# Designs tried in a protein design run: peptides against a protein of PDB entry 1MQS. Part 17

Target 1, 223 residues: chain A of PDB entry 1MQS
Amino acid sequence: ILKMLFLNKDLNNNDNITTITDDIFNQQEIIWKVLILDIKSTATISSVLRVNDLLKAGITVHSLIKQDRSPLPDVPAIYFVSPTKENIDIIVNDLKSDKYSEFYINFTSSLPRNLLEDLAQQVSITGKSDKIKQVYDQYLDFIVTEPELFSLEISNAYLTLNDPKTTEEEITGLCANIADGLFNTVLTINSIPIIRAAKGGPAEIIAEKLGTKLRDFVINTNS

## One batch from the design tools (peptide; made by RFdiffusion4, then SolubleMPNN)

Design b1_p10_4_s2 (from b1_p10_4, 6 letters changed)
Fold by OpenDDE base, seed 2:
Structure b1_p10_4_s2 (fold): chain B 223 residues (1-223), chain A 10 residues (1-10)
Amino acid sequence: as target 1 above (223 residues)
Amino acid sequence: SKKLNLNDYI
């Protein structure tokens, strides 16, 4: 997995994940990348890596392949997804749309020849095959059972956030508290979450705050 | 892991 996150460069395998990420972080310029996952690969990544590990690997943004993702035409993307026709079609659509600068495609298991041929054919038609930098078959199909729901037990959070009389300052304060709770939860679970939040509301604020906290934590722990 | 070459399948 780490090798994949570092664009399949050779890594010293004798060290633990933390040591590897620390060494690379300290010795090399970080290439910032987007990581695109599906539900299955998310579970795999979360079982092996901590949030800090992803950040140290230069993963600035991660999302689900089926999610509406903003274009980042100057940023390389790593796909780590199941070898399905659906995912191939999405990747090709992303390629057509110039969604990212480069495409590093990693399938979670062996890609059947027919699907590989389909991918190749579709890519060739786009005329953008040069953007496909790598295609790998990985052999990581680990599903981890994770809790689907947890609570921070913050009293009246819903009411406060949805009351039209609540001030922006109050909302911001509450969002900060929620973000703190989520941050602690993430660290405790020692897994990498994909943050999904509704746009235009307090959930987005929380997501942004959480993201900032995670980034700051990584920076501060390495200093 | 196995590196795949798309050019072999075009």
Scores: peptide ipSAE 0.211, ipTM 0.844, DockQ to the pose 0.328
Fold by OpenDDE base, seed 5:
Structure b1_p10_4_s2 (fold): chain B 223 residues (1-223), chain A 10 residues (1-10)
Amino acid sequence: as target 1 above (223 residues)
Amino acid sequence: SKKLNLNDYI
């Protein structure tokens, strides 16, 4: 998260948030930025950072992407939002409107190819692609509640998985979403965990999906 | 994180 707030520059990972922000603040001129969030990413940020941390990272204002935001054409913006068509359209509209000077786009999870193509196409049409400075997948589609516990914040997951009225397709879809969230978590912590799951239920399905995703990722990264 | 290149998808 801090890396994102500093425009994805390399940060010293051995320091705590305060030390990192203080060091950067003291060593470099602070670049003031606007942080654009959605509901989910707001929760993510809030779970990890304090308001003071945002300020130290140069975030002058943070707003929801769906809120009416005042133009700040001389201020760079960091978007940290879910990879959705809606958010892409809003970002493009903001680009068209010259709402900010520069756009640093960070998706909370992997952006599907079709959406990436859509984003690229729309940006190209605007003629303002030069303002798009970065596009990243941050893989932060989870909430940190405590040092050893996190949540994917999937509403009613337990109920859905245990409701006899839930279709196999719905279960499979939900399991895939959970696996995606876990995958993102693994990438974020930069450590491959040992996966343990109960047998004979959704947890096993999730574990299998996650395992596949991790294997594919490792293979693709090492190739 | 993964950097995405928009130019590759235009």
Scores: peptide ipSAE 0.235, ipTM 0.856, DockQ to the pose 0.691
Fold by OpenDDE base, seed 1:
Structure b1_p10_4_s2 (fold): chain B 223 residues (1-223), chain A 10 residues (1-10)
Amino acid sequence: as target 1 above (223 residues)
Amino acid sequence: SKKLNLNDYI
């Protein structure tokens, strides 16, 4: 998250958040930026950073992507939002309207190829692709509530998985989404977990999917 | 994090 707030520059990861922000604040001129979030990413940011951390990172204003935002054509913007068609359309609209001077786009999870192509196509049509400075997948589709506990904050997940009226296809789809979130968490923490799940239910499905994703990732990165 | 190159898709 801090790396994102400093426009994905290399930071010394051995220092705590306060030390990093203080050092940068004291040694370099602050580049003031706006931070644009959605509901999910707001929760993520709030779980990891304090308001003072945002200020020290040069975030002067933060807003929700769906809110009516005032134009700041001379100010760079950091987007940290879910990889959805709706958010892409809003970003492109902001680009068309010259809402900000520069656009640093960070998605909370992996952006599917079809959505990336859609973003690229829409940006190309605007003729303002030069304003898009960065596009990143941050893999931060989770909330850290305490050192040993985190949440994906998927709405009604428990109810859906335990409702006898839910179809197998729906369960499988939701389990895949949960596995994706867990996968992103593992990548962010940079540790390979031992997966434990209750047998005979959705947890087992999730564990299997996560295991497969991790194995595939390890194979692809080591080749 | 993974950097995505938008130019590869334009």
Scores: peptide ipSAE 0.235, ipTM 0.857, DockQ to the pose 0.710
Fold by OpenDDE base, seed 4:
Structure b1_p10_4_s2 (fold): chain B 223 residues (1-223), chain A 10 residues (1-10)
Amino acid sequence: as target 1 above (223 residues)
Amino acid sequence: SKKLNLNDYI
């Protein structure tokens, strides 16, 4: 989430949320941004961050994607929304209307290829593709399919993690994303899990990252 | 996060 709020720049993962935001706030000029959410992503953000954290990340205002929002043509926007046709259409309409200066689009889960193609096609028709600065799948959503079973809806995760052509950086990045998604899931459920993972593979890496995030969170919440 | 390139789909 913090990485997204800082336009997906690399952040030092060893620090707690407050330390990260304070360090970035003190070391770099704050880029003020608008944050556009939906109901689902609002719950995710609210579970992890306080209003003050958003402010420290340079979020001037946050609003729901379905709300009537005032144009801020000189302000960059971060979208953090579900990968739906409805949200895509709204984003494209916002682009057409020059609602913001730049668009940083982050989907809460994997965007299906058909929807990505639809987004690309609609953006192309507008002639304003240059305003779309980023499109990311953040893996900060989950679907509960059965009791005690859920999915982060990460496409080709198994293939990516097991392909010998995949770089260590790609694996590490994906593991970090999965850990972030799991972290948000844990916070949403409001229960601290016992983590079990297979040894010697990506699952162990994910477990370690998740464990660190949870420990840091608990320490910071109790402080 | 996974970066998606829109240009690959235009």
Scores: peptide ipSAE 0.262, ipTM 0.858, DockQ to the pose 0.372; fails the geometry check

Design b1_p10_4_s3 (from b1_p10_4, 3 letters changed)
Fold by OpenDDE base, seed 5:
Structure b1_p10_4_s3 (fold): chain B 223 residues (1-223), chain A 10 residues (1-10)
Amino acid sequence: as target 1 above (223 residues)
Amino acid sequence: PVKLDLSDYI
């Protein structure tokens, strides 16, 4: 998250958030930025950072992507939002309207290829691709409440998985979504965990899906 | 974080 707020510059990860922000604040001129969030990413940011941390990172204003925002054509913007068509369209509209000077786009999770292509195409049509400075997948689609506890904040997951009316397809779909969230978490932690799941239920399905994703990722990165 | 290059898709 901090790296994102500093435009994905290399930060020495070994320091406390306060030390990092203080060091950067002292060593470099602060670039004031607008932070654009959605509901999900707001929760993510709030779980990790305080308002003062945002300020120290040069975030002067933060707003929801769906809110009406005043143009700040001389101010760079950091988007940290879910990888959705809706958010892409809003970003492109903001680009078209010269809402900000520069656009640093960070998706909370992996942007599917089709959406990436859509984003690229729309940006190309605007003729303002030069304003798009960065596009990143941050893989921060989770809430950290405690050092050993996190949440994917999937609405009604328990209810859906335990409702006898839920179809196998719905269960499978939800398990896939959970596995995606866990995968993102693993990538964020930058460590492959030992996966433990209860047998005979959704947890096993999730574990299997996650295992496959991790294996595929490792193979693709080592190849 | 994974950097995405839009130029590859345009």
Scores: peptide ipSAE 0.203, ipTM 0.830, DockQ to the pose 0.703
Fold by OpenDDE base, seed 4:
Structure b1_p10_4_s3 (fold): chain B 223 residues (1-223), chain A 10 residues (1-10)
Amino acid sequence: as target 1 above (223 residues)
Amino acid sequence: PVKLDLSDYI
């Protein structure tokens, strides 16, 4: 959550929320942002953060996605909402209306492929894909640069990575499948991504596997 | 270049 509020910049996860917010406040220029929530994500945010924490993170205004919101065309927006067709349609409408300067989209759970494709298709029609800077779900963080919206095949396997009952072998297998899916997606965009992942978890395993696949592909293509 | 971040942001 804190990473999301700071536009998915690397944060030291070992510090308490207050220390992190104070350090960032003192070391970096605050980027003022709007936070758009739904009922479910409001409960999540409220369980972890206080209003003062949001302010320190640069959140000037927070609103529900279904509420009528005033346009702030010079202000970036963070969406943290459920992956539903309804929310996607609202985000696209906000994009069409130039409601905000930039769109950082974070889904509260895994985004199904069909919904990701729907989002991508609708955004492509608007001609404003460049305003979408990030699309994240529970398992994926990617920064979209330029007018190309990326569609990822998200496997339901992501849910298993956070289950404490999952064995290391199962995690490794799932990470391989995820890396394969990501690899196939990367091939469609004709660009080699910069991959970032937290150390010591499934994300690192996926990053390593994907990185290896991409390196092998580049070598084989140049060869 | 596309940036792919796999780190948990929540």
Scores: peptide ipSAE 0.054, ipTM 0.690, DockQ to the pose 0.048
Fold by OpenDDE base, seed 1:
Structure b1_p10_4_s3 (fold): chain B 223 residues (1-223), chain A 10 residues (1-10)
Amino acid sequence: as target 1 above (223 residues)
Amino acid sequence: PVKLDLSDYI
């Protein structure tokens, strides 16, 4: 998260957030930026950073992507939002309207190829592709509440998994989404977990999917 | 974090 707020520049990861922000604040001129969030990413940011951390990172104001926002054509913007068609359309609309000077786009999880192609196509039509400075997948679709406890904040997951009327296809789909979130968490922590799950239920399905994703990732990165 | 390049898709 902090790296994203400094436009994905290399930071010394051995220091705590306060030390990093203080060092940057003292050594470089602050670049003031707008931070655009959605509901999910707001929770993510709030779980990791304090208000003072945002200020030290040069965030002047933060707003929800769906809210009406005043144009600041001379101010760069950082988007940190879910990889959805709706959010892409809003970003493109903001680009068309010259709402900000520069666009640093960060998705909370992996952007599917079809959505990336859609974003690229829409941006190309605007003729303002030069304003898109960065596009990143951040893999930050989880909430850290305690050092040993986190949540994916998937709406109605418990209800869906425990409703006897839920179809096998619906369960499988939800398990895939949960596995994706856990995979992103593992990548963020940069540590391969021992996976433990209850047998005979959706937790086992999730564990299997996550295991496959991790194995595939290791194979693809070491090749 | 993974950097994506839009130029490959425009």
Scores: peptide ipSAE 0.215, ipTM 0.840, DockQ to the pose 0.727
Fold by OpenDDE base, seed 2:
Structure b1_p10_4_s3 (fold): chain B 223 residues (1-223), chain A 10 residues (1-10)
Amino acid sequence: as target 1 above (223 residues)
Amino acid sequence: PVKLDLSDYI
C-alpha cells in the first residue's frame, strides 16, 4: 500500500510504516495527491493505515470513486479501486473531464483481459492516454484484522455455504470467489502457504481450488 | 504488484 501511495517507487526501508513515512516526509518534497477509493478499498486501507499515514504519504484528500468530486486539474490522482467495468467507466470519464493532472491506477485485484482491453480502448478514444501514468494490479482485496488473521469480507459466505437451498452452482461459484481472494492474498504476501482445511466440506473445495491456482501460477512464473 | 501496459491493447 505505501509503495502505491508513493507512485510505486521502490521503498528500500524494511522499517515500520511510521519510520518509512517519516523518512520520506522529511527527506523529500511531498507530492500532494488525491486518493480515489471504493468501498472495498476503503476498508482495506483503513485496516492497514491511519489517517496520519495518508497525510504523511502526501494524500491531501481521499474520496469514493462514485462520489461527486471536484476537479483538481493540477493535482495527480491515485486510484485504488476494484477491477470493475463501472470503475473503469468512471476513470475514463474523469480522464475525459480532465479531473486530475495525472492518473495512477491501481486495481485491488487482477484486472481481467477483457476489462484491460476495454480500458485501453476507451482511453485511446479520449486522446488523453499520456495522462495515465501507471496501471497496476495490487492484489489487495482482503482486510487485515490482526497480524495473523485476515478476512475477504464476502457477505453471507457462511450462511450461503450452509443453506440447504443453495445450489451446487452457487456453492461452486462462491468457493471460486473465496479461492480467488485467497490467491490474491498469497500473491500479496509473496509466500506459498501450507494449506490446511477441514475435509468433507466447502473448505476442502476452496483448498483444492486454491491449490490449483497456486500450481498454475508457479508453472507460469517458472516457464 | 503487477504493472499493466495499456499500449499492448491499443
Scores: peptide ipSAE 0.199, ipTM 0.830, DockQ to the pose 0.707

Design b1_p10_4_s4 (from b1_p10_4, 3 letters changed)
Fold by OpenDDE base, seed 2:
Structure b1_p10_4_s4 (fold): chain B 223 residues (1-223), chain A 10 residues (1-10)
Amino acid sequence: as target 1 above (223 residues)
Amino acid sequence: PVKLDLSKYI
C-alpha cells in the first residue's frame, strides 16, 4: 500500500510504516496526489493506514470513485479500486474529461482479461493513453508508458506467494510460471521492458528469471 | 520503454 501511495517507488520494507513515512516526508519533495477509492478499498486502507499516514504520503484528498469529484487537472491521481467494469468506465470517463494530470491505476485484485481488454480499448479510443502512467493489479505491478496493457491469468498467485505455508520450491515454481507468462506478454508487445523488483522476495526471483529469459531471447534473435 | 515493477502493495 505504501509503495502505491509513493507511485510504486522502491521502499525499504524493513522499516515500520511510521519510519518510512517520516523519512520520505522529511527527505523528499512531496508530490501531492488525489487518492480515489471504492468502498472495499476504503476499508483496506483504513485498516492499515491512519489519516496522518496518508498526508505524509502526499495524499491531499481522498474520495470514492462513485462520488462526484471536482476536476484537478494539475494533480496526479492514484486509483485503488476493485477491478470492475463500472470502475473501468469511470476511470476512462475521468481520463476523457482530463480530471487529473496523471493516472496511476491500482486494482485491488486480479484484473480479468476481458476487463483488461476493455480498459485498453477504451483508453486507446480516447487518445490520452499517455496520461496513464501505471496499471497494477494484486499480482503484478507494471508501469505502462505506452497504451499496451497486459495481465497474467494466474489464479491466486498473490495468495500463494504470501502464504507462509508455501514452500520455497512452490514459490520458485510459481515464480517461474509468472516469469513465463510475463515473457510471453512482453514478446507480444515487441518491447523489452525495464524490470524493477523489490529485493529479498518472490518479486526478485521473478525479475531475475524474466530478465534471463529476455536476455537469452534477444541474444538468440540477434545471432 | 515499458517499465515492469514487480512489487507487492503491502
Scores: peptide ipSAE 0.053, ipTM 0.660, DockQ to the pose 0.048; fails the geometry check
Fold by OpenDDE base, seed 4:
Structure b1_p10_4_s4 (fold): chain B 223 residues (1-223), chain A 10 residues (1-10)
Amino acid sequence: as target 1 above (223 residues)
Amino acid sequence: PVKLDLSKYI
């Protein structure tokens, strides 16, 4: 959550929330942004963060996605919302209306492939894909530098990775499937991504597997 | 280059 609020910059996860926010506040200029939530994500944020934490993270205003919101065309927006068709349509409408300067989209759970494709298609039609800077779900953090939006078709990955009853073998298997999906997606954009992941969790496993696949592909393509 | 960040946001 904190990483999301700082536009997915690298943070020291071993520190408490107060220490992290204070350190960032003292070390760099605060980027003021809008936080857009839904009912579910509001509960999540409220369970982890205080209002003061949001302020220290540079959140100037937070609102519900279904509420009428005033345009802030010079302010970047962070979306943290459920992966639903309704929310996607609202985000696209906000994009069409130039409601914010930049769009950092974070889904609260895994985004199904069909919804990712829908998002990509609608964004493509607007001609404003350059304003979408990031699209993240539980398993994917993607910075879009070009007008190309892509998504993975993996159902229930988030639930499985976060279930304490899930075995290490099941996690490893799921991470392999995610890496395969990411690999296939990367091939469609004809670019080798820079991969970053938090250490000590499933993200690292996925990054390592994907990195290996990409390296092998590059070697085989250049041979 | 595309940047892919796999860090959990929660």
Scores: peptide ipSAE 0.061, ipTM 0.707, DockQ to the pose 0.049; fails the geometry check
Fold by OpenDDE base, seed 5:
Structure b1_p10_4_s4 (fold): chain B 223 residues (1-223), chain A 10 residues (1-10)
Amino acid sequence: as target 1 above (223 residues)
Amino acid sequence: PVKLDLSKYI
C-alpha cells in the first residue's frame, strides 16, 4: 500500500510505516496526490493506514470513485479500486475530462485481460494515454484486522455456503471468489503458505482452487 | 504488485 501511495517506487520493506513515511518525507519533496477509492479499497486502506499516514504519503484528498469529484487538473491521482468495468469507465471518463494531471491506476486485484484490453482501447481513443503513468495490480483485495488475521469481506459467505437452497454453481462461484481473494493475499505477503482446509466441504474446494492458482502462477513466473 | 503494460494491448 505504501509503495502504491509513493507511485510504486521502491521502498525499504524493513521499516515501519512511520519510518518509511518520515524518511521519504525528509528525503524527497512530497508529491501531493489525490487518492480515489471504492468502498472495498477504502476498507482496505482504513485497516492498514491512518488518515495521518495518508497525509504523510502526500495524499491531500481521498474520495470515492463513484462520487462527484472536483477537477484537479494539476494534481496527480492515484486510483486504488476494484478491477471492474464500471471503475474503468469512470477512470476513462476522468481522463477524458482532464480531471487530474496524471493517472496512477492500481487495481485491488488482478485485472482480467478483457478489461485490460478494454481499458487500453478506451485510453487509446482519448488520445491521452500519456497521462496514464502506471497501471498495477496490487492484489490487496482483503482487510487486515490483525497481524495474523485477515478477511476477504465477502458478504454472507457463511450463509451462502450453508444455505441448502444454494446451488452447486453458486457454491463453486463463491469458492472461486474466495480462492481469488486468498491468492491475492498470498501474492501480497509474497510467501507461499501451507494451505490447510477442512475436508469434505467448501474449504477443500477453495484450497484446491487456490492451489491450482498458485501452481499456475509459479509456473508462469518461472518460465 | 504487478505492472501492467497497456501498450501491448493497444
Scores: peptide ipSAE 0.220, ipTM 0.840, DockQ to the pose 0.719
Fold by OpenDDE base, seed 1:
Structure b1_p10_4_s4 (fold): chain B 223 residues (1-223), chain A 10 residues (1-10)
Amino acid sequence: as target 1 above (223 residues)
Amino acid sequence: PVKLDLSKYI
């Protein structure tokens, strides 16, 4: 998250958040930026950072992507939002309207190829592709509540998984989404977990999907 | 974090 707030520059990861922000604040001129969030990413940011951390990172104001925002054509913007068609359309609209001077786009999880192509196509049509400085997948679609507990904050997950009327297809789809979130968590922590799950239910499906994703990732990165 | 290159698609 801090790396994103400093425009994805290399930071010394051995220091705590306060030390990093203090060192940068004291050594360099602060570049003031706007931070655009959605509901999910707001929860993620709030679980990791304090208000003072945002200020020290040069965030002058933060807003929800769906809210009406005043144009600040001379101010760079950091987007940290879910990879959805709706959010892409809003970002492109902000680009068209010259809402900000520069656009640093960060998705909370992996952007599917079809949505990436859609974003690229729409940006190309605007003729303002030069204003988009960065596009990143951050893999931060989870909330850390305490060092040993985190949540993916998937709405109605418990209800869906325990409702006897839920179809196998619906369960499989939800399990895939959960596995994606867990995969992103593993990548963020940069440690391969031992996966433990209850047998005979959705947890086993999730564990299998996660295991497959991790194996595929290791194979693809080492080749 | 993974950097995405839009130039490949624009």
Scores: peptide ipSAE 0.223, ipTM 0.844, DockQ to the pose 0.729

Design b1_p10_5_s1 (from b1_p10_5, 8 letters changed)
Fold by OpenDDE base, seed 5:
Structure b1_p10_5_s1 (fold): chain B 223 residues (1-223), chain A 10 residues (1-10)
Amino acid sequence: as target 1 above (223 residues)
Amino acid sequence: MKELELKSMY
């Protein structure tokens, strides 16, 4: 998150900036930026950062992407939002309207290829692609409740998995969502765990999906 | 190496 707030610049200090230290903030030139969030990413940010931390990172204003936002054409913007068509459309509209000087787009999770293509196409049509400085997948689609505890904030997951009325498709879909969340978490902590799961239940399904995602990621990163 | 144990609560 801090890297994102500093425009994904290599924070010279040890890759393990796990602790928000004053030193990190002091070493970076403060560029004042606007932070654009959605409801989900707001929760993510709020779980790990304080308002004062945002200020230290150069965030002057933070707003929801769906809110009416005043144009700040001379101010760069960081978007940290879910990879959805709706958010893409809003970003493109903001681009069209010259709402900000520069656009640093960060998605909370992996942007699907189709949406990336859509984004690229729409941006191309605007003729303002030069204003888009970055597009990143941050893999931060989880809430940190405690230093060693996180939540995917999936509502009614337990009920859905244990309700006999739940269809196989619904279970599979939910398991996929959980696997995605876990995948994002794993990538964030930058450590690939050994996955253990009980056989014959949702845990196994999730483990398989997660394992596949991790394998695919490793293959793609090493190629 | 960290381990991730997935448990279904039933």
Scores: peptide ipSAE 0.084, ipTM 0.767, DockQ to the pose 0.022; fails the geometry check
Fold by OpenDDE base, seed 2:
Structure b1_p10_5_s1 (fold): chain B 223 residues (1-223), chain A 10 residues (1-10)
Amino acid sequence: as target 1 above (223 residues)
Amino acid sequence: MKELELKSMY
């Protein structure tokens, strides 16, 4: 998250968030930016950072992507939003209207190819592609409740997995969603874990899906 | 090496 707020520059410091922000704030010229969020990413940011941390990272204003926002044509914007068609359309509209000086786009999870192509196509039509400085998948679609605890914020997951009326398709779909969330979490931690799961239940299904995703990722990254 | 244990709360 901090790396994103500093325009994905390499932060060579393994220090605590407070130490990093203090050091950067004191040693470097702060670039003031606007942070554009959605409901989901707001929860993510709020779970990890305090308002003071955002200020130290040069975030002067943060707002919701769906909210009416005043143009700040001289201010760069960081988007940290879900990879949806709706959000892409809003970003493109903001680009068309020259709402900000520069656009740093960060998606909370992996942007599907079809949406990436859509974004690229729409941006090309605007003739303002030069204003888009970055497009990143941040894989931050989880909530940190405690230093060693996180939540995927999947409503009624327990009920769905344990309800006899739930279809196999629904269970499989939910397990896939959980695996996706865990995958994103693992990537954020930047450490590939050994996965252990009990046999004969949803945990096994999730483990298999997660394992496949991780293997595919490793193969693609080493290629 | 980190370990991820998946437990179903039944």
Scores: peptide ipSAE 0.084, ipTM 0.741, DockQ to the pose 0.022
Fold by OpenDDE base, seed 1:
Structure b1_p10_5_s1 (fold): chain B 223 residues (1-223), chain A 10 residues (1-10)
Amino acid sequence: as target 1 above (223 residues)
Amino acid sequence: MKELELKSMY
């Protein structure tokens, strides 16, 4: 998150920024910028950062993407939002209206190819592609509840997985979503997990899906 | 974190 707030520049300190220290903020040139969030990403940010931390990172204003926002054509903006068609359309509209000087776009999870193509197409039509400085998948679709505890914030997950009326398709779909969240968490922690799951239920499905994703990732990164 | 290249897409 801090790296994102500093426009994804390499923070000279050790790759393992596990603790927010004043030293991190003192070493960086402060660029004043706006932070644009959605409901989900707001929860993510709020779980690990305080308002004062945002200020130290150069965030003067933070707003929800769906809120009416005043134009600040001379101020750069960081978007940290869910990878949805709705959010893409809003970003493009903000670009068309010259709402900000520069656009740093960060998605909370992996942007599907079709949505990336849609974003690219819409941006190309505007003729203002030069204002988009960065586009990132951040893999930050979880909240930190305690220093060693996180939540994927999936509503009714337990009920859905344990309701006898839930269809196999629904269970499989939910398990895929959970595996995606866990995958993103693993990437953020930058540690290879040992996966253990009970056999014969949703836990096994999740473990298999997660295992596959991790293997695929390792293969693609080492190639 | 993964950087996406928009310029290659349009």
Scores: peptide ipSAE 0.074, ipTM 0.707, DockQ to the pose 0.087
Fold by OpenDDE base, seed 3:
Structure b1_p10_5_s1 (fold): chain B 223 residues (1-223), chain A 10 residues (1-10)
Amino acid sequence: as target 1 above (223 residues)
Amino acid sequence: MKELELKSMY
């Protein structure tokens, strides 16, 4: 998150900033920016950072993406939002209206190819692609509840997995969502764990899906 | 090496 707030620049040789220290903020040139969030990303940010931390990172104003926002054409903007069609459309509209000087787009999770193509197409039509400075998948679709505890914030997961009326398709879908969340968490930690799961249940399904995702990721990053 | 244990609550 801090890396994102500093425009994804290398903060220090230690990519794993797990502790917010004043030293992190003092070593960086402060660029004043606007931070645009959605409901989900707000929860993520709020679970990790305090308002004062945002200020130290150069965030002067933060707003929800769906809120009416005043144009600040001379100020760069950081978007940290869910990869949805709605958010893409809003970003493009903001681009069209020259709402900010520069656009640093960060999605909370992986942007699907179809949405990436849509974004690219819409941006090309505006003729203002030069204002988009970066597009990142941040893989930050989780909530940190305690220093060593996080939640995927999946509603009714326990009920769904244990309700005998739940279909296999629903279980599989939920397991996939959980695996995606865990995948994002693992990438954030920057360490591939050994996965252990009990056999014969949802845990095994999740473990298999997560394992596949991690293997695919490793293959794709090494090629 | 970190270990991730997945536990299903029954």
Scores: peptide ipSAE 0.083, ipTM 0.738, DockQ to the pose 0.022

